# Peptides against a protein of PDB entry 1MQS: the designs that were tried, part 194

Target 1, 223 residues: chain A of PDB entry 1MQS
Amino acid sequence: ILKMLFLNKDLNNNDNITTITDDIFNQQEIIWKVLILDIKSTATISSVLRVNDLLKAGITVHSLIKQDRSPLPDVPAIYFVSPTKENIDIIVNDLKSDKYSEFYINFTSSLPRNLLEDLAQQVSITGKSDKIKQVYDQYLDFIVTEPELFSLEISNAYLTLNDPKTTEEEITGLCANIADGLFNTVLTINSIPIIRAAKGGPAEIIAEKLGTKLRDFVINTNS

## One batch from the design tools (peptide; made by RFdiffusion4, then SolubleMPNN)

Design b2_p28_8_s3 (from b2_p28_8, 13 letters changed)
Fold by OpenDDE base, seed 5:
Structure b2_p28_8_s3 (fold): chain B 223 residues (1-223), chain A 28 residues (1-28)
Amino acid sequence: as target 1 above (223 residues)
Amino acid sequence: KITKETLEKQEIAKKAGFNYGSVTDEFN
């Protein structure tokens, strides 16, 4: 799962999740990403990762695949969903609409050949195959009974960011809370990360807030 | 070792312009 969150890059560390995330966080520039889940994968993620782990991996927004999502054309997206025709159609529609900058598609189990052929055909028609950076089978078909922690944190963020009734003030407040979480993580690791964020979206707001907090902290510590 | 099925899937994806892989490929 951690490998998936880091765009399936090789993680050479056999240490605990915390140590791995800390090392990556210290050595690599954080790329802010959107994580798109379904009901099944939500349960899986909740069983393995805490909210803080997602933040450390650069996941700024969580959403359900079947729900209407705001376009973030400059932000890369990680899909972690069941290998179904319905999910494939939604992903292709997202591709057609340029909803995200890059598509990292991960399936919870092996994608059947017939569905892969369908995906391939639809992608070919769009002419936007270059945006699909990876299609990957994760084989993480385990159900953990406590999706509540993940659901509470993700659902609130998702609903707030995608609800047309949400005010700019509410969005700003949510971004501030996320930045606080990231800041606490950075302090725990005792390393200042390089922050990358897409322009024009929540990621940029979060990055700016985090940068300010870090600068303030450094100034106060050196005084 | 990459299975025949995986190789076929990779070819399908390649023709469409993207890469296909599996976590099992690392063990194979």
Scores: peptide ipSAE 0.544, ipTM 0.917, DockQ to the pose 0.220; fails the geometry check
Fold by OpenDDE base, seed 1:
Structure b2_p28_8_s3 (fold): chain B 223 residues (1-223), chain A 28 residues (1-28, ends at bonding distance)
Amino acid sequence: as target 1 above (223 residues)
Amino acid sequence: KITKETLEKQEIAKKAGFNYGSVTDEFN
């Protein structure tokens, strides 16, 4: 998710969200952008990031895709939305109206070929394809398979994650630790799992972190 | 390895003048 917020640039995934955002914010000129969400992706983002995290990531404003949004023609936009015909039409309309300077389109799951063809056709008609910087499937909807049971032996993980007094930072940190443990387990068994997690909570955060680590590993191993 | 499906999608996008990618590309 953080990669998406930084226009899908590579980030140091070993740090927690706060550390990453702080480092980037302090070391680099931040690119301010707009984040456009739908109801489903809003829940996903809210489960992983704080408002302050968004700000540190350069998100100056975030809005729902169906809302009437003010034009910001000099500001790049990040769309993180469900792969639906409705969302595609709205994005294309935003493109037609030059609502933003650049369009980084991220879908929560795989965009079906037919919808991609529709998007492609509409974009072609506008003559503004140059503003579409990326169409990207993020695949944050993970699939759970029948797992073997194992323990990471992390003390009080469940209690900590479910304690209402636990801060988001603490949750994020713990999730990172869990993801690291799972990653190591995956490497040990030499099998890449299908990752599934309940949405809207720590499990989703863990899944995302684990996925990122696995992807990075594969890239590095194959390079 | 990039799947056939992903390659086809990339071609569709390229013809329209933009890039398509997937987070799962690294696993193929």
Scores: peptide ipSAE 0.549, ipTM 0.917, DockQ to the pose 0.407; fails the geometry check
Fold by OpenDDE base, seed 2:
Structure b2_p28_8_s3 (fold): chain B 223 residues (1-223), chain A 28 residues (1-28)
Amino acid sequence: as target 1 above (223 residues)
Amino acid sequence: KITKETLEKQEIAKKAGFNYGSVTDEFN
């Protein structure tokens, strides 16, 4: 799962999730990405990762594949979804609309040959196959009895995330919005995460803002 | 060892202009 979140780069560490994320963060610049899930894959992700883990992996926002999503043409997207005709059609539609800059497609189980042929045909028609960076079978089919859903709304601020003209003020604003989204997620799952972020980047800013919000909330609730 | 099925899938993807892989490929 972590390898997938880092665009399937080789992670040579047999360490725990925290150690792996820390090592990667210290060695490479964080690439901010969008994570697209379905109900089944959300359960899988939720069973293994926390919201903080996603943030450390550079996931700015995650949403359900069937939800209306704003275009982020300068942001790469990671799809982690079930190998179904419906999901393939949605991905192709997203490709046609230039919804994201790059498409990293990961299936929870093996994509049948007939569906791969369908995907290949549709992608070929679009003429945008160069945006499909990877189609990968993850074989991560975890049966979770009580799946948790994580979804953040994409604000207009996310459109400037990878814009070289983005100002420090705009970055700060984006980080605040992300922190707000994460805060809402934490409240929804009724669990306060341990916030850890790498130093020197947007992740640290987001972590600090989120931490402040959570502390304020706890103080106000106990009051 | 990469299975025949995986090789066929990789060729399908390659013809369409993208790469196909599997986590199981790392163990073969």
Scores: peptide ipSAE 0.543, ipTM 0.917, DockQ to the pose 0.220
Fold by OpenDDE base, seed 3:
Structure b2_p28_8_s3 (fold): chain B 223 residues (1-223), chain A 28 residues (1-28, ends at bonding distance)
Amino acid sequence: as target 1 above (223 residues)
Amino acid sequence: KITKETLEKQEIAKKAGFNYGSVTDEFN
């Protein structure tokens, strides 16, 4: 999975996931990418990776393949989805619309020949085969428990936070929005989390804002 | 060792202008 997130580059397999991601994050320029999943692959990813692992792998945003996704024409996309006709059609439509700069297509299991032929035919018609960098079978089709990973579906949050042209005011505003989303999520799951965030960045700002919201909520509820 | 099936798939992909691979290629 990590190899896939790093565009199928060779990784040292002897280290823990956290160590690998830390080393890569510190040693190499991170290529920021979008990760497109389906329900099944979401469960797979969530069982193996944490949210921080995705971020360290350069995943700016992850979305479901069936969801409406904003175009990011300058950002490469990693698809990790089931080998179905429906998913192929969606990928081809994304290709036609120039939704992303590059397409790294990974299937959870082996893509049948007939579906590959269908993909090939459709891609040929588009004339945009050069944008498809790889089609790869991952064979990660295993039963996983309920996914623990979720997204607030805030478009371009990471890109905005890391763009040097973004103002401090814009960052603060976005952090507030993220904190609001997290707060709503906490209320939905009906549990008060322990907040963990990296120090010295937007995550800390978000954590502080969320903490304040939660404290205020608890005080008001116990009163 | 790359299977015959994988080779055929690679040819299909190549004709369409993209590359196909499999994790099993590393084990075979």
Scores: peptide ipSAE 0.539, ipTM 0.914, DockQ to the pose 0.218; fails the geometry check

Design b2_p28_8_s4 (from b2_p28_8, 11 letters changed)
Fold by OpenDDE base, seed 3:
Structure b2_p28_8_s4 (fold): chain B 223 residues (1-223), chain A 28 residues (1-28)
Amino acid sequence: as target 1 above (223 residues)
Amino acid sequence: SVTKEVKENQEIAKKAGFSYGSVTDEFS
């Protein structure tokens, strides 16, 4: 999964996940990319990676393949989806519409020959095969016993903040600032809210930071 | 060694102008 998120560039198989992530994070410039999932792959990703891991991997935004997604023509896309005719058609439509700059297509299981031929044919018709950087079969059939389904709501506001030129540090700083702002708002209204945030995105990060601030505040005020 | 199926898929992809790979290649 990590290799997929880093566009399959670093194939050093001998290092553990932590060393790989640290080395990549320290040595390579972050390439911001969008991650496109389906319901099944979402469960898989959620079982293995945290939101912060995705961010560290340069995933600026992630969305479901069937959701309406904003065009990001200057941003490379990673598809991690089931090998179905429906998903292939959607990917091809995204290709036709120049929705992303580059397409890295990863299927959660083996792609049958007939589907590959279909993909190949459709891509050929578009004349945009150069944008397809890789089609790769990932055999990650993780049986998630209890899938924690989270809604991936992509806020357009966050997309505007997720410029490919934005660094991880800047994003983290922004999230902290937002959390601070929300904290101040909560104090102003003198009501401790129940924090509800979408999982799998910046909202979760903000919510966690806010929650921590609120907890610390409550502890300090009660002591 | 890369499986026959993977090789065939690679050829299909190549003809279409893109590359195809599989995690099975890492075990071959």
Scores: peptide ipSAE 0.424, ipTM 0.881, DockQ to the pose 0.224
Fold by OpenDDE base, seed 2:
Structure b2_p28_8_s4 (fold): chain B 223 residues (1-223), chain A 28 residues (1-28)
Amino acid sequence: as target 1 above (223 residues)
Amino acid sequence: SVTKEVKENQEIAKKAGFSYGSVTDEFS
């Protein structure tokens, strides 16, 4: 799951989740991303990851695939969903509408050949195959113990960022809170990360706020 | 080794202009 959140980069899986996220947060450029889930994958994620883990992984927005989502054309998206015809159709529709800059598609289980062929055909018709960076079968079938934890702690906050009814002020406020959380993490690890954020969305707001906090901190510490 | 199914899927994806992978490749 962590590998997926970092765009399937090689990670040392021998460390605990906190250590891995901390190391990546400190040593690598943070790429802000959108995470799209379904009900099943939401339960899986909630059983393994905490809110802070997602933040450290650069997840700035989290949404359900069947929900209306705001377009973030400059932001890469990670899909982690069940291999169904319905989900494929939604992904393709998102591709057609240029909802995100890049598409990293991860299926929770094996993708049948017929569904892959369908996906391939639809993507080919769009002429936007270059935006599909990867299709990957994760084969993650975990027993979920606390499915409501994710909806309460992650979905409510992150869905707000992607809700078209949310005001700019509300978005700014939430982004400030996220930036504060990230700042605290940076201080705990005692390393200043390189931050890269997509433009035109919450990620940019978060990056700007975090950058300001870090700059202020450095100035105050050196004085 | 990568399973036959994964290889076939990779070819399908390649023809469509994107890459396909599986966690099973790590055990290959």
Scores: peptide ipSAE 0.431, ipTM 0.883, DockQ to the pose 0.230
Fold by OpenDDE base, seed 5:
Structure b2_p28_8_s4 (fold): chain B 223 residues (1-223), chain A 28 residues (1-28)
Amino acid sequence: as target 1 above (223 residues)
Amino acid sequence: SVTKEVKENQEIAKKAGFSYGSVTDEFS
C-alpha cells in the first residue's frame, strides 16, 4: 500500500511503516496526490494506515470513485479500487475530461483479461494513453474491523472539498488542518522537506500554509 | 518469473500505450 501511495517506487520492505514514511519524507520531495477509493478499498486502507500516514504520503485529497469529484488537472491521481466495469468506465471518463494530470490505477484484486481489454480499447479511443502511468494489481483483500472510522474521515474531507455549498472559509479550515498534520510530521522527523504542490488547488493552499508554519518555527527556534 | 497471464496483460497494455504490473511478480 505504501508503495502504491508513492507511485509504485521501490521501498525497503524490512522497515515498519513509520520508518519507511520517515525516511521517504526526509529524502524525497513531497508530491501532492489525490487518492480515489471505493467502499471495499476504503476498508482496506483503514486497516493498514492512519490518516496521518496518508498525509505523510502526500495525499491532499481523498474521495470515493462514484462521487462527483472536482477537476484537479495539475494533480496526479492514485486510484485504488475494485476491478469492475463500472470503475473502469468512471476512470476512462475522468481521463476524457482531463480531471487529473496523471493516472496511477491500482486494483484491489486481479484484473480479468476482458476488463483490461475493455480499458485498453477505451483508453486508445481517447488518445490520452500517455496520462495512464501505471495499471497495477495489488491483491489486497482485507477484512477490516472498523471501516466506518476511515470512511467517515474520507467522506468529511470529500464533502468539504466537493460540495458547491462549501464556503471558502471551510475549505481554508480543512487545508489548515492538513497543514498542521504535515507540520507535526516534519517536527517528528526533525527535517525540513521540499514540497511540490500543484497550482490552483487545495495542494497549493496546504503548501503555502505549511511553508508559513515552517518559517515561523525556524525563526522561533533560532531566537 | 512473470506468469503467462501477466505477460499477456502486459502486451495488451503496451499496445494501448500504458504499462501493466502485478504485486505477484514482486515475489517471484
Scores: peptide ipSAE 0.433, ipTM 0.884, DockQ to the pose 0.230
Fold by OpenDDE base, seed 4:
Structure b2_p28_8_s4 (fold): chain B 223 residues (1-223), chain A 28 residues (1-28)
Amino acid sequence: as target 1 above (223 residues)
Amino acid sequence: SVTKEVKENQEIAKKAGFSYGSVTDEFS
């Protein structure tokens, strides 16, 4: 994943993600890029990287491929998406519209020959093959799981909470939904948890909301 | 060695004017 974010340059695989990002951030000129994801790849990225890691890798903006995205004709784009006909058509449309300066296309799994032929045909028709810097199969169609880790599987939660364009109202609403989901999980487990959250971010908001819900519940059940 | 499938894809991409790679190349 880090190799992809650094435009498939060779990286020392023996170092921790944080060490790699810090070293590159400090030693090299940062090339700012747009990262375009789909729902599936968002889950993959969010399981491995934090927002700060993306920033250190030069990802200034990340968006969903199906979302309306503003043109950034002077900014290179990294696509990390599923190998589907729909995604290929969207990428080609973005190419036609000169939405970005360069296109680094990374598929989450192996690209079937028929889809590559389709991509090749469409790109050839546009006459803009020079903007396609690379097509690469990452074979990262997985979600990193750890013991004692669970997900509410709320769509686009990571992107929404970490997008600087997201309004405070939207963040508050999403945090409320997450807190509701966690509350339901706690009720299912039948154990009141100790809540730990990082300060200064949406996790703190969620923790506060969850704490309030739990306190209210305990009061009402003991009452 | 590069798999047959990767080689075929590389040829298709080359004809279209762009490069194709795969992570499988690193393990061959």
Scores: peptide ipSAE 0.419, ipTM 0.878, DockQ to the pose 0.237

## One batch from the design tools (peptide; made by RFdiffusion4, then SolubleMPNN)

Design b2_p29_1_s1 (from b2_p29_1, 17 letters changed)
Fold by OpenDDE base, seed 2:
Structure b2_p29_1_s1 (fold): chain B 223 residues (1-223), chain A 29 residues (1-29)
Amino acid sequence: as target 1 above (223 residues)
Amino acid sequence: MSFEEILEKFEKDIEKMRNEIANKIKKNL
């Protein structure tokens, strides 16, 4: 996600969100951007990032793609949305209206060939293809490959889980909250992950809880 | 840009991202 928010520049993925944002904030001029989401991507962003993280990444405003948005012709926009005909039409309309200065399009899942061709065709008609700086897809899958950048914004989770004074009940409660957050993220990605966790720690508890939630969901969806 | 040029540009971007995903998977494996 942070890579997307920094216009897909190379980032050191071994650092936590705070370290990455602080390093970038201190080393480079902040490029202010607008983040455009849909309902699915909003759930993902909300589970992983706080408002403060967005601000540190230079996101001044975040909005839903279907909402009426004020034109910001001097501000670049990041789209993080589902690859649908409706969203493509809205993006093209935003392009036609010069809604933003630059367009960075990141589809949450795979963009079908027919929709890729439709997007290219519509953009060609506008004569404004130069404003589209990038088109990526499968971005949620990409996020899953970066566990260091995909942390639930649960305050002090790491400290609580590693504090020897933390009770078993507190650990269990926190693990349940983490599993709930991960479950919501998985539903947004619309894929069933292979869950891997270290044995004998909180990660195993989280994995078991998440596995149960996913199994229950699959059973309920197929009934 | 023509339709064909735009389409090629988008295809290149998409392929670049897919390669990055593949490379990251390989590193984690």
Scores: peptide ipSAE 0.564, ipTM 0.926, DockQ to the pose 0.368; fails the geometry check
Fold by OpenDDE base, seed 5:
Structure b2_p29_1_s1 (fold): chain B 223 residues (1-223), chain A 29 residues (1-29)
Amino acid sequence: as target 1 above (223 residues)
Amino acid sequence: MSFEEILEKFEKDIEKMRNEIANKIKKNL
């Protein structure tokens, strides 16, 4: 998240958020930016960062993507939104209208190939591709509730997993969803956790799935 | 830029970030 707010510049991960923001503030002129969010990403950002942290990162204004926003043609914009057709169309419309000077697009999860192609096609038609500086797909399908505790916001997960009427297929599907969320969390934090799970239950299934996803990701990316 | 050039640019950006993340993960494994 912090990397995104600083236009994906390399940040030394060894320092606390406050130390990083203070060091950047003291060493470089703050580039003021607009942060554009959706409902999901708003919850994510709010759980991880304080208002003061956003200000220190140079975020002057944050708004919802679907909200009417005033044009700021001389101000760069950071989009941190879900990878949906609707959001892509809005971004392209903002590009067409010269709403901002530069566009840094960060999707909250993996961008499907069809949507990537759609974005590229629409941007090509505008003739303003030079204004799009970055396109990243991040993995932030989690809400941080406490410094060492987070939630995937999966409704009734505990009840579903413990209900004797729940089918094996439903359990497997839910475990897959949980593993996907955890995988995204690990990638976002950029740290490999020690995975601990109780044996003989859904937790073990989730742990195994997560381990496989992490291994596969490492293998496929280095290939 | 053509559609193909733009698409390639976006693909490179996405891949770059994914590789950076993967490399960090590898160092911690």
Scores: peptide ipSAE 0.501, ipTM 0.897, DockQ to the pose 0.642; fails the geometry check
Fold by OpenDDE base, seed 1:
Structure b2_p29_1_s1 (fold): chain B 223 residues (1-223), chain A 29 residues (1-29)
Amino acid sequence: as target 1 above (223 residues)
Amino acid sequence: MSFEEILEKFEKDIEKMRNEIANKIKKNL
């Protein structure tokens, strides 16, 4: 997240948030930016960062993507939003209206191929592709409740997984969604977890799926 | 830029980030 707030520049990750922000503040002139969020990413940011942390990162203002926002044509914008058609359309509309000077787009989870193509197509039509400086995906899509405790906030996950009436297909689908969320979390934290799960239940299924995703990712990126 | 050029730019950007993450993961293994 901090890397995103500094326009995905390389940061020394071994320091706490305060040390990183202080070092950057002292060493380089802070670039003031606008942070644009949605409901989901707002929850994520609020769980990890304090208002003072945002200010130290050069965030002058933060707003919801669906809110009416005043143009700041001389200020770069950081989008940290869900990869949805609606959000893409809003970003493109902001681009068309020259709402900001530069656009750094960070999707909270994986951007589907069809939406990537849609974004590219719409940006092409605007003739303002030069303002799109960065497009990243698979950032943090979970809420941090404790330093080492994460929640994906999937509604009724526990009830669904433990209800005898739940079908195998429903369980498999939910486990896949959980594994995807955990995978994105691992990538964002940039740490390889030791996966521990109870045997004989949904937790084991999730662990196996997560392990496979991690292995596949490592293999595909090294080729 | 054409649609194809923009799409390629975005793909390269996304892939770059993913590779950076993968490399960091490998170093920590």
Scores: peptide ipSAE 0.522, ipTM 0.908, DockQ to the pose 0.656; fails the geometry check
Fold by OpenDDE base, seed 4:
Structure b2_p29_1_s1 (fold): chain B 223 residues (1-223), chain A 29 residues (1-29)
Amino acid sequence: as target 1 above (223 residues)
Amino acid sequence: MSFEEILEKFEKDIEKMRNEIANKIKKNL
């Protein structure tokens, strides 16, 4: 997240968020930016960063992507939003209207190929591709609640997994969703977890799925 | 830029980040 807020510059990851923000704030000229969020990413940001952290990162204003936003044509914008057709359309509309000076687009999860192509196509039509500086998929589908504790905020997950009326298909589907969220979390934290799960239950299914996803990711990226 | 050029640019950006993450994972594996 901090890397994103600093326009994906390499940051020394060894320091606490506060130390990093303080050092940058004190030592470097702050580039003031607008942060555009959606409901999901707002929850994520709020769990990780304080308002003061955003200010220290040069975020002057943060707003929801669906909210009416005033044009700031001389201010760069960071989008941190879900990879949806709706969000892409809004970003492109903002681009068309010269709402901001520069566009740093960060999707909260993997951007599907079809949406990537759609984004590229729409941007090509605008003739303003030069204003798009970066496009990343950040894989932030989690909320940090406490140090070393996070939540995927999947509604009724515990109830669904423990309800005897829940079908195997429903359990499998939910486990897949949880594994996806955990996978994204691992990618974000940038550390390989030791996966521990209780045997004989949904936790084991999730652990296996997560392990597979991690292995597949490594294989596919190094290929 | 053409559609193809823009698409390639975006792909490169995405791939760069993914590779960075993958490399970190690999180093820990």
Scores: peptide ipSAE 0.494, ipTM 0.893, DockQ to the pose 0.632; fails the geometry check

